# Peptides against a protein of PDB entry 5T59, part 172

Target 1, 112 residues: chain A of PDB entry 5T59
Amino acid sequence: TTPTMQSTSLLTEHLGYPPISLVDDIINAVNEIMYKCTNAMEKYLMQRNIIGKKDFSDEIKIGTAKLESLLENSVDKNFDKLELYVLRNILSIPSDLLEENRFRLLHHEKLV
Target 2, 90 residues: chain B of PDB entry 5T59
Amino acid sequence: EHIRFQRLVQVCNKALEESIRKLQSWEKIHECFPNYGQTREGIENLTVCQQQVIKLWSNLSRVEFDAIFHERSIEEKLNQLDDLINKARS

## One batch from the design tools (peptide; made by RFdiffusion4, then SolubleMPNN)

Design b2_p27_2_s2 (from b2_p27_2, 8 letters changed)
Fold by OpenDDE base, seed 2:
Structure b2_p27_2_s2 (fold): chain B 112 residues (1-112), chain C 90 residues (1-90), chain A 27 residues (1-27)
Amino acid sequence: as target 1 above (112 residues)
Amino acid sequence: as target 2 above (90 residues)
Amino acid sequence: AKEFEKEVEEIIKEKEEEVKKRLEEAE
């Protein structure tokens, strides 16, 4: 179930930021890390591109790109799932609390 | 009684683990370097890469995610959310 | 082998230092 506007507003008030912002931070972080990993690997291999009399520079570049693509696709898939789960099941407000009296309770607790 | 933050950590770890799984396959690594991986030195280099990339992935993720969680005060906020929900239901 | 390990360790160290600085600024 997609988060309601009401839920988002309440959570934003509670968190001090929209719930999606946390997910964005996580996803941006993992993407950065991913590219750091592949970059480090490529650099390491490119320093070792010549074996015997053969130069494997082209293969290394292509191969690293392929690995990056594999990782990229997996990251996208798994963290899209993460986003949905977090927003629906973690950063969520149960329906029974989405009533007027419950809203007031949440506001009251914040102010007191 | 506080469950949301634990779940957040769990799903983050799961996503990280699932994401790196293909790189944990030597076959997948070798497929990307078919000729390079036919040399002794190439195999050695790729083995090092596989090992160290996984290490780098794991450590960077841990450090960064912990930082994010701290910056967003997410443990405290999720605990408070749990408490509010429980209180409302009591 | 040791060379990449050292490089990785340095990258991790740099991240830790970066995070430390960020956290100090956030507090």
Scores: peptide ipSAE 0.668, ipTM 0.946, DockQ to the pose 0.896
Fold by OpenDDE base, seed 3:
Structure b2_p27_2_s2 (fold): chain B 112 residues (1-112), chain C 90 residues (1-90), chain A 27 residues (1-27)
Amino acid sequence: as target 1 above (112 residues)
Amino acid sequence: as target 2 above (90 residues)
Amino acid sequence: AKEFEKEVEEIIKEKEEEVKKRLEEAE
């Protein structure tokens, strides 16, 4: 089920921030971590780019880029699923509570 | 009674695990460095990279996600949401 | 190699210190 404007408003009031803000924090965090990982790997290998009489600098750069791409694709896929699940099933309000009488109840609970 | 925060943690862990799974494959690593990985030293270096990248991934994600959850007070808020829903249905 | 292990440990340590500071500011 897709989140409604009403549920978003109610959850924003409850959380103190829009539900999507939490997901954005998570996704931004994992992206930062991903690039820290690949950057560290590339730097380490580039310090060890010459083996014997061969310079593997170009292969290292291409290889690390390929790994980064693989990781990016996997992160995008899995965290898109996460976003969908969180917004639909975790940060959601059941339809029965979106009725007029239930809406008033939630407002009342906040004020008391 | 309280289920939403547990589910959040579970799906985060699952997403992290599934995302790093391909890097856990030595074959995938070696494919990216076909000639470098034909050398003894290259294999050693790549082995270290694989191990340490996975460690870095796991530790950074744990520390940062915990911080986010704390800053957003998400456990408390989700528990309250569970309670509100349960109360409304009683 | 111990060199990369040390680098990774330092990165993790820096993140932990950063988070500690953030949490202190939030309180």
Scores: peptide ipSAE 0.665, ipTM 0.945, DockQ to the pose 0.845
Fold by OpenDDE base, seed 5:
Structure b2_p27_2_s2 (fold): chain B 112 residues (1-112), chain C 90 residues (1-90), chain A 27 residues (1-27)
Amino acid sequence: as target 1 above (112 residues)
Amino acid sequence: as target 2 above (90 residues)
Amino acid sequence: AKEFEKEVEEIIKEKEEEVKKRLEEAE
């Protein structure tokens, strides 16, 4: 089920921020980490680019880029699933609580 | 009673694990460096990279995600949400 | 091998310090 505007509003009030903000933080974090990993790898290999008489600099650059792309695609896929799951199943309000009487419960708890 | 935060942690860990899975494949790594990986030194270097990248990935994600969860007070908020839901159903 | 391990450890330490600072500022 797709989150409703009402659910988003209630959760925003409860959390102090929109639910999507948490997901954004997570996704931004993992992307930063991803690039730190690949960058570190590339630098390490580029310091070891010559073996014997062969210079593998070009291959290292291309290869690292390929790995980065592979990881990037995987991150995108898996964290898109995460986003969907979190917003629909974790940061969600059951439909029965969206009814009038139970809606007041959330509001009441905020005021008390 | 409190289940949402646990689920959040689980789904985060799962996403991280699934994301790094391709790099856990030596074959995938070697394919990116076909000639470099034909040398002894190249293999050694790539092996180090594989191991250390995975370590870096795991540790950085742990530290950062924990920080995010703390900054967003998400455990407390999710526990409260669980409590509200349980109370409403009582 | 040890060289990269050290580099990784330093990156991790830097992140830990960064996070520590962020959390202290948030409190």
Scores: peptide ipSAE 0.665, ipTM 0.945, DockQ to the pose 0.876
Fold by OpenDDE base, seed 4:
Structure b2_p27_2_s2 (fold): chain B 112 residues (1-112), chain C 90 residues (1-90), chain A 27 residues (1-27)
Amino acid sequence: as target 1 above (112 residues)
Amino acid sequence: as target 2 above (90 residues)
Amino acid sequence: AKEFEKEVEEIIKEKEEEVKKRLEEAE
């Protein structure tokens, strides 16, 4: 189910940060890694751009960009799913614990 | 008993694996370099790239994600959450 | 080719050192 404001508040208190912050860290990290990968590949190939008498620099640049785009699309798709799953199923509080009695218990436990 | 952190690791690994799957396809790689890949040297270079990029992807993600998890104390926090939930249901 | 392997290893090493530094600072 969709995270509630109450759940977010409780989890933020528990974690010391909003649940979304963890997801943001993960997503930002993978994006950085993605570009490091494609950049390294491009640089390597550009150092080997001439084969025989042919210069493949343009093809290498375009090709690497295409691969990057493919990877970007896949990353976006899969990590969007990850975000939903994490926020709904991992960083979540069961509804029964959001009841008044359980809510108080949760707060009490946190403060003790 | 403690399940949330394990699930986090699993979903992260799955997302990483699914994301890199396209680059694991030689056909996809070759399609991006149609003429370059018609040369022997080109094929060799692309083969190296494919292998090393996958390695780089896997290692960087492992190192960075572990760092994030540590910085966020997420294993401890998720274990505590599991314990709290289990305790409440007992 | 060993050349790209070395480059990749260096990048990984740099990342590991970066993370090590981050973790030390966080403690």
Scores: peptide ipSAE 0.669, ipTM 0.946, DockQ to the pose 0.863

Design b2_p27_2_s3 (from b2_p27_2, 12 letters changed)
Fold by OpenDDE base, seed 4:
Structure b2_p27_2_s3 (fold): chain B 112 residues (1-112), chain C 90 residues (1-90), chain A 27 residues (1-27)
Amino acid sequence: as target 1 above (112 residues)
Amino acid sequence: as target 2 above (90 residues)
Amino acid sequence: AEEFQKEVDEIIEEEKKKQEERLKKAE
């Protein structure tokens, strides 16, 4: 089930930030990590680009780019799933708590 | 009783593991460096890269995600959410 | 292998320092 506006509002009040902000932080972090990994690999290989009399610089650049793309696609796929799961199953309010009485309870608990 | 934070950690780990799976394939690595990987030195260098990238991926993810969770106080907030839900159902 | 490991360790250490600074700032 897609998160409702009401759930988002309640969770934002509870968390102090919108639920999506957490997911954004996670996704941004993994993307940064991904590029750090591939960059490190490229740099390492570029320092070892000549074997014998052959220069593999171009192949290394292309190859690392391909790996980065492969990893990027996988990250996008898996963390899209993560986003959906987190927002639907972790940062979610059960329907029974969205009722009037339960809604008041959540607000009351925060104020106490 | 408290389950949401555990689920968050689990789903994060799963996403990280599934994301790096392709790089765990030597065949995929070698395909990206077809000529370089035909040399002994190339194979050695690629092997080091593969192993160290995976290690770096794991370590950086752990550090960064822990930092995010701390900054967002997400464990506490999710535990509180669990408590609220449980209390409402009691 | 050792050279790459050094590079990786440096990256990890730098990130740890950043996190420590973030933690300090948040406190």
Scores: peptide ipSAE 0.175, ipTM 0.899, DockQ to the pose 0.836
Fold by OpenDDE base, seed 3:
Structure b2_p27_2_s3 (fold): chain B 112 residues (1-112), chain C 90 residues (1-90), chain A 27 residues (1-27)
Amino acid sequence: as target 1 above (112 residues)
Amino acid sequence: as target 2 above (90 residues)
Amino acid sequence: AEEFQKEVDEIIEEEKKKQEERLKKAE
């Protein structure tokens, strides 16, 4: 199940930030890492673009772009699954606790 | 008793592993460089790239994810959430 | 190759410095 507005509010109060913010940090980080990896590869190969009498610059650029696209698709797919799992199963409140009782517990902890 | 943070680490590791799996295939790498990969030097260069990209992927993800988890205090918060839920059910 | 490894090491070192700064801000 999809997180309710009540769950989001309660978790935001507990965490000090909205649950989605954690997922956003993770996804932004992996995307940054992804482009650092592909950029490093392209630079390395472009320094070695001539073998014998042949210039492979165009093939290197196209090939690196293809690998980047492949990695992007995989990252998107797998981290979309991660987002769904985290929000539904980790940063979630059981339905039986989505009542006044859970709210009271959070307030009690803040007072102690 | 405390299970949520462990699950978070597991699902992050799984997503990272599954994301890089295609680049672990030499066949996939070679397909992107069909002519370059037919040369001895090209094969050597691509081999280095494949190995180093995988290492860079692993190292950077570890450092960045640990930093995120620390900045968000997520282990502590998830443990507290587990405790609150368990207390409510007792 | 040593050249690629050097580049990777530089990237990792830059990230380490960034993390140290972030840790300092968190006190």
Scores: peptide ipSAE 0.167, ipTM 0.897, DockQ to the pose 0.760
Fold by OpenDDE base, seed 2:
Structure b2_p27_2_s3 (fold): chain B 112 residues (1-112), chain C 90 residues (1-90), chain A 27 residues (1-27)
Amino acid sequence: as target 1 above (112 residues)
Amino acid sequence: as target 2 above (90 residues)
Amino acid sequence: AEEFQKEVDEIIEEEKKKQEERLKKAE
């Protein structure tokens, strides 16, 4: 079920921001966290790139990049699902509240 | 009574847990570092990285998501939404 | 977010410290 324009408008009024903005914040945050995690890993390993007189710097960079890509793909998949779920099941207005009389109720509650 | 915020927290946690699942696999980690992981020190270093990344992931996400929820006042707003829905149906 | 940045920074530093400690223990 896709959210209606009316639902979006009502929720935007209620929240003070569009529902998608919350999801965007969450997704942006997790992407930033992902970067911090992989960066931390790379830095840690790069500080330990020499083992037995062998330099593993190239392998570390490639390996970390692969892990980042793997994580990125998983994040994208799972948080796309999250977005759909949030917008459809959490930030949603039942049909009974989409009636004109119920709409007025929402406005009334805001004004009181 | 109030269910939407709880659902939000749950779905966020689920997404986070599912996202980090592959990094919880030692095999996946080792596959990315085939030669480095053949050394004793390399294995030790990778082990530390795996553990710490998972912890960092969990801790950072908790703090950041809480911050977002606070800044967006989402718990209050979702509770109010629940109340409005319940009121409309009563 | 700025209100929580301090906490995030502390978490990062704590994790770094733990990594160092684990390394020492592994040696």
Scores: peptide ipSAE 0.125, ipTM 0.869, DockQ to the pose 0.055; fails the geometry check
Fold by OpenDDE base, seed 5:
Structure b2_p27_2_s3 (fold): chain B 112 residues (1-112), chain C 90 residues (1-90), chain A 27 residues (1-27)
Amino acid sequence: as target 1 above (112 residues)
Amino acid sequence: as target 2 above (90 residues)
Amino acid sequence: AEEFQKEVDEIIEEEKKKQEERLKKAE
């Protein structure tokens, strides 16, 4: 079930930030990590680009770019699934808590 | 009783593991460096890269995700959410 | 392997320092 506006509002109040912000932080982090990994690999290989007096610099650059693309596609796919799962199943409020009496309970808990 | 934060950690780990899986394939690595990987030294260098990238991936993700979870106080907030739900259903 | 490991360690160390600074600002 897709999160409702009411659920989002209540969770935002509870968390102190919109639920999507957590997912955004996670996705931004993994993208940064991905770049650091591929950059480190490229640098290491470029320092070892000559073997048997043959220069493999072009192949290294192309190959690293291909791996980065492969990793990027996988990250996008898997973290899109993560986003949906987190918002639907973790950062979610059951329908029974969306009732008037339970809504008040959430507010009361915040004030205590 | 508290389940949401555990699920968050699990799904994050799963996404990270699934994302790096293709890099764990030597065949995929070698396909990207067909001529370089035909040399002994090239194979050695690629092997080092494969192993170290996977380690870097794991270590950086652990540090960064822990930082995010701390900054967002997500464990505490999710535990509180679990408690509220349990209380409402009791 | 050692050379790559040194690079990795440097990256991790830099990241840890960054996280420490973030933690200080958050407190």
Scores: peptide ipSAE 0.176, ipTM 0.900, DockQ to the pose 0.801; fails the geometry check

Design b2_p27_2_s4 (from b2_p27_2, 12 letters changed)
Fold by OpenDDE base, seed 1:
Structure b2_p27_2_s4 (fold): chain B 112 residues (1-112), chain C 90 residues (1-90), chain A 27 residues (1-27)
Amino acid sequence: as target 1 above (112 residues)
Amino acid sequence: as target 2 above (90 residues)
Amino acid sequence: SSEFEKEVEKIIEEKKEEMEKRLKESE
């Protein structure tokens, strides 16, 4: 099931930020890390682009780009799953607590 | 009792591991450098890259995710959420 | 260690230092 507006509001109040903000931080972080990894690899190989009498610069550039794309696709896939799981199963409020009376109790607990 | 933060850590680790899995395959690495990887020196260089990229990936993600979790106080908040839910159900 | 290993260690250390600063600021 998709998170409700009510649960989002309650969690935002509880967390001090919207639940999606945490996921955004995680995804932004992994993307940054991903590009740091591929950049480091490319730089290392480009310093070692000549073997014997052959220059492999073009192959290195293309190859690292392919690896980057491969990693990007995998990151996108797996962290999309992560986003759904986190928002639906971790940063979520059970339906029974979203009832009117339970909702009031949650607010009461926060205010006390 | 407290399960949500544990699940968060688990799902993050799983996503990280699954994301880097293809780079853990030497065959996938070699496929990207078909001619370079046919040389002895090329194989050596690619081997270093594969190992060090995985290391960099793992270490950077650990440091950054820990920082995010701390900045967002997510362990405390998730524990509180668990407590609230458990209390409401009792 | 290889040149790449040294570079990786440097990057990791720099990131740790950055995160240490962020952690202190977030407290």
Scores: peptide ipSAE 0.139, ipTM 0.895, DockQ to the pose 0.769
Fold by OpenDDE base, seed 3:
Structure b2_p27_2_s4 (fold): chain B 112 residues (1-112), chain C 90 residues (1-90), chain A 27 residues (1-27)
Amino acid sequence: as target 1 above (112 residues)
Amino acid sequence: as target 2 above (90 residues)
Amino acid sequence: SSEFEKEVEKIIEEKKEEMEKRLKESE
């Protein structure tokens, strides 16, 4: 079930913000966390880039980039599913409450 | 009675867990550092990175998501939504 | 190595302090 304009408006009024704003906060947060994780790893390994007589700086940079890409792809996939689920099943209004009579009831409850 | 906030927490935890799943595989880590991981010191360093990244991922996500939920008052709002729906159906 | 562990703990602590400030601002 796809969110309607009516449900979005009602939920925005109820929440004090658009439903998608919550999802955006979550996604922005996980992206920031992801960057902090990969950056910390790269810095740690770059401080340990020479083992014996070999310099592994290039391999470390490439390897950390690969891991970041892997994590990014996984985050995108799983949090896209999260977005869909949240907007359709959590931040949603049942169809029976979108009828004219039920709509008036919701407004009445807010005023009381 | 109140189910929406619980579902939100569950789906967030699932997304976080599934996202980090591949980094929990030593084989995946080693594949990214094929020559570095052939050295004793390299293996030790990569092991530390794997463990600490997972720890950092878990702790930062917990702290940040809790802050978001608080700032958005989402538990209260979802409980109220559940109540409104239940009342309308009574 | 304990070096990375200490760095991670520092990052987490900084984040907690930030969240504490945000909590106070939301009151």
Scores: peptide ipSAE 0.129, ipTM 0.892, DockQ to the pose 0.848
Fold by OpenDDE base, seed 2:
Structure b2_p27_2_s4 (fold): chain B 112 residues (1-112), chain C 90 residues (1-90), chain A 27 residues (1-27)
Amino acid sequence: as target 1 above (112 residues)
Amino acid sequence: as target 2 above (90 residues)
Amino acid sequence: SSEFEKEVEKIIEEKKEEMEKRLKESE
């Protein structure tokens, strides 16, 4: 189930980059997006931190941080699963193509 | 015939949807702002935040992931991979 | 409420513009 060195090499040749690089791009992107979301929320609420006579700035900061942590944990979990799925089931080469003759076929197709 | 790219899109969407699920819960949002959320204005503000964060999450991820897929030429490469596999098995 | 919406739309638009540039650079 774990990608073999041969599979990784073949896919790297095919893709022009290691398969894990795609996953890294996706994960980095979602982390950036997550930050943008929580930052936007915090800014919006901090502009509305005073209700009546009470200042909720501290609660807003803490609450936003909690939400960010919650989201971060969920992102980590789900995108770890994504990583495994992508590398095992999408960016994968069936065993029958790992044979020597099939390996040559991949090279041939690339050169032609 | 070409299945790998659609699977990639599907699993990405699933991961995004599952990741944002807890923020879709008003209870979870309110729990983070127990006193703020006891005020009328606070509830209104939090409601806006919840809705707009989800919107921002969805839209930014769509735009960014599409860009990544394009930059990595992943659809083409995965289609080619499918073709190679099918050809090898024929 | 519309203030956040406008801000979100602005962020999204900025991201789209960024992506447009990246698309051109990747061609």
Scores: peptide ipSAE 0.139, ipTM 0.894, DockQ to the pose 0.866
Fold by OpenDDE base, seed 4:
Structure b2_p27_2_s4 (fold): chain B 112 residues (1-112), chain C 90 residues (1-90), chain A 27 residues (1-27)
Amino acid sequence: as target 1 above (112 residues)
Amino acid sequence: as target 2 above (90 residues)
Amino acid sequence: SSEFEKEVEKIIEEKKEEMEKRLKESE
């Protein structure tokens, strides 16, 4: 189910940060890693751009960009799913704990 | 009893695996370098790139995600959440 | 060629060192 404002508030209090912040860290990290990978590949190939008498620099640049795009699309797709799953199923509070009695218990437990 | 952190690790690994799957295809790699990949040296270079990119992807993600999890104390927090939920249902 | 492998290893090690620093700072 979709996270409620109440759930977000409680989890933020519990975590010390909003649940989305964790997801943001993960997504930012994977994006950084992605670009490091493709950049390393491009640099490696550009150092080996001439084979025989042919210069493949343009093809290498274009090809690496294409691979990067493919990876970007896949990352976006899969980590969007990850975001939804994490926020709905991992960083979530069951509805029964959102009831008044259980809500008080949650706050009390944190303060003790 | 503690399930949320395990799920987090699992879903992260799945997302990483699914994301890199296209690059695990030699055909996809070769398609991006059609002429370069027609040379012996080109094939060798691309092979190295494919293997090392996958390695770099896997290792960097492991190191970075572990760091994030530590900095966010997420294992502890999720375990506490599990305990709280279980306690409430007892 | 092992050049890329060496480069990758360097990148990984650099990242590990960075993470080690972050770990110490977070303690």
Scores: peptide ipSAE 0.136, ipTM 0.893, DockQ to the pose 0.851

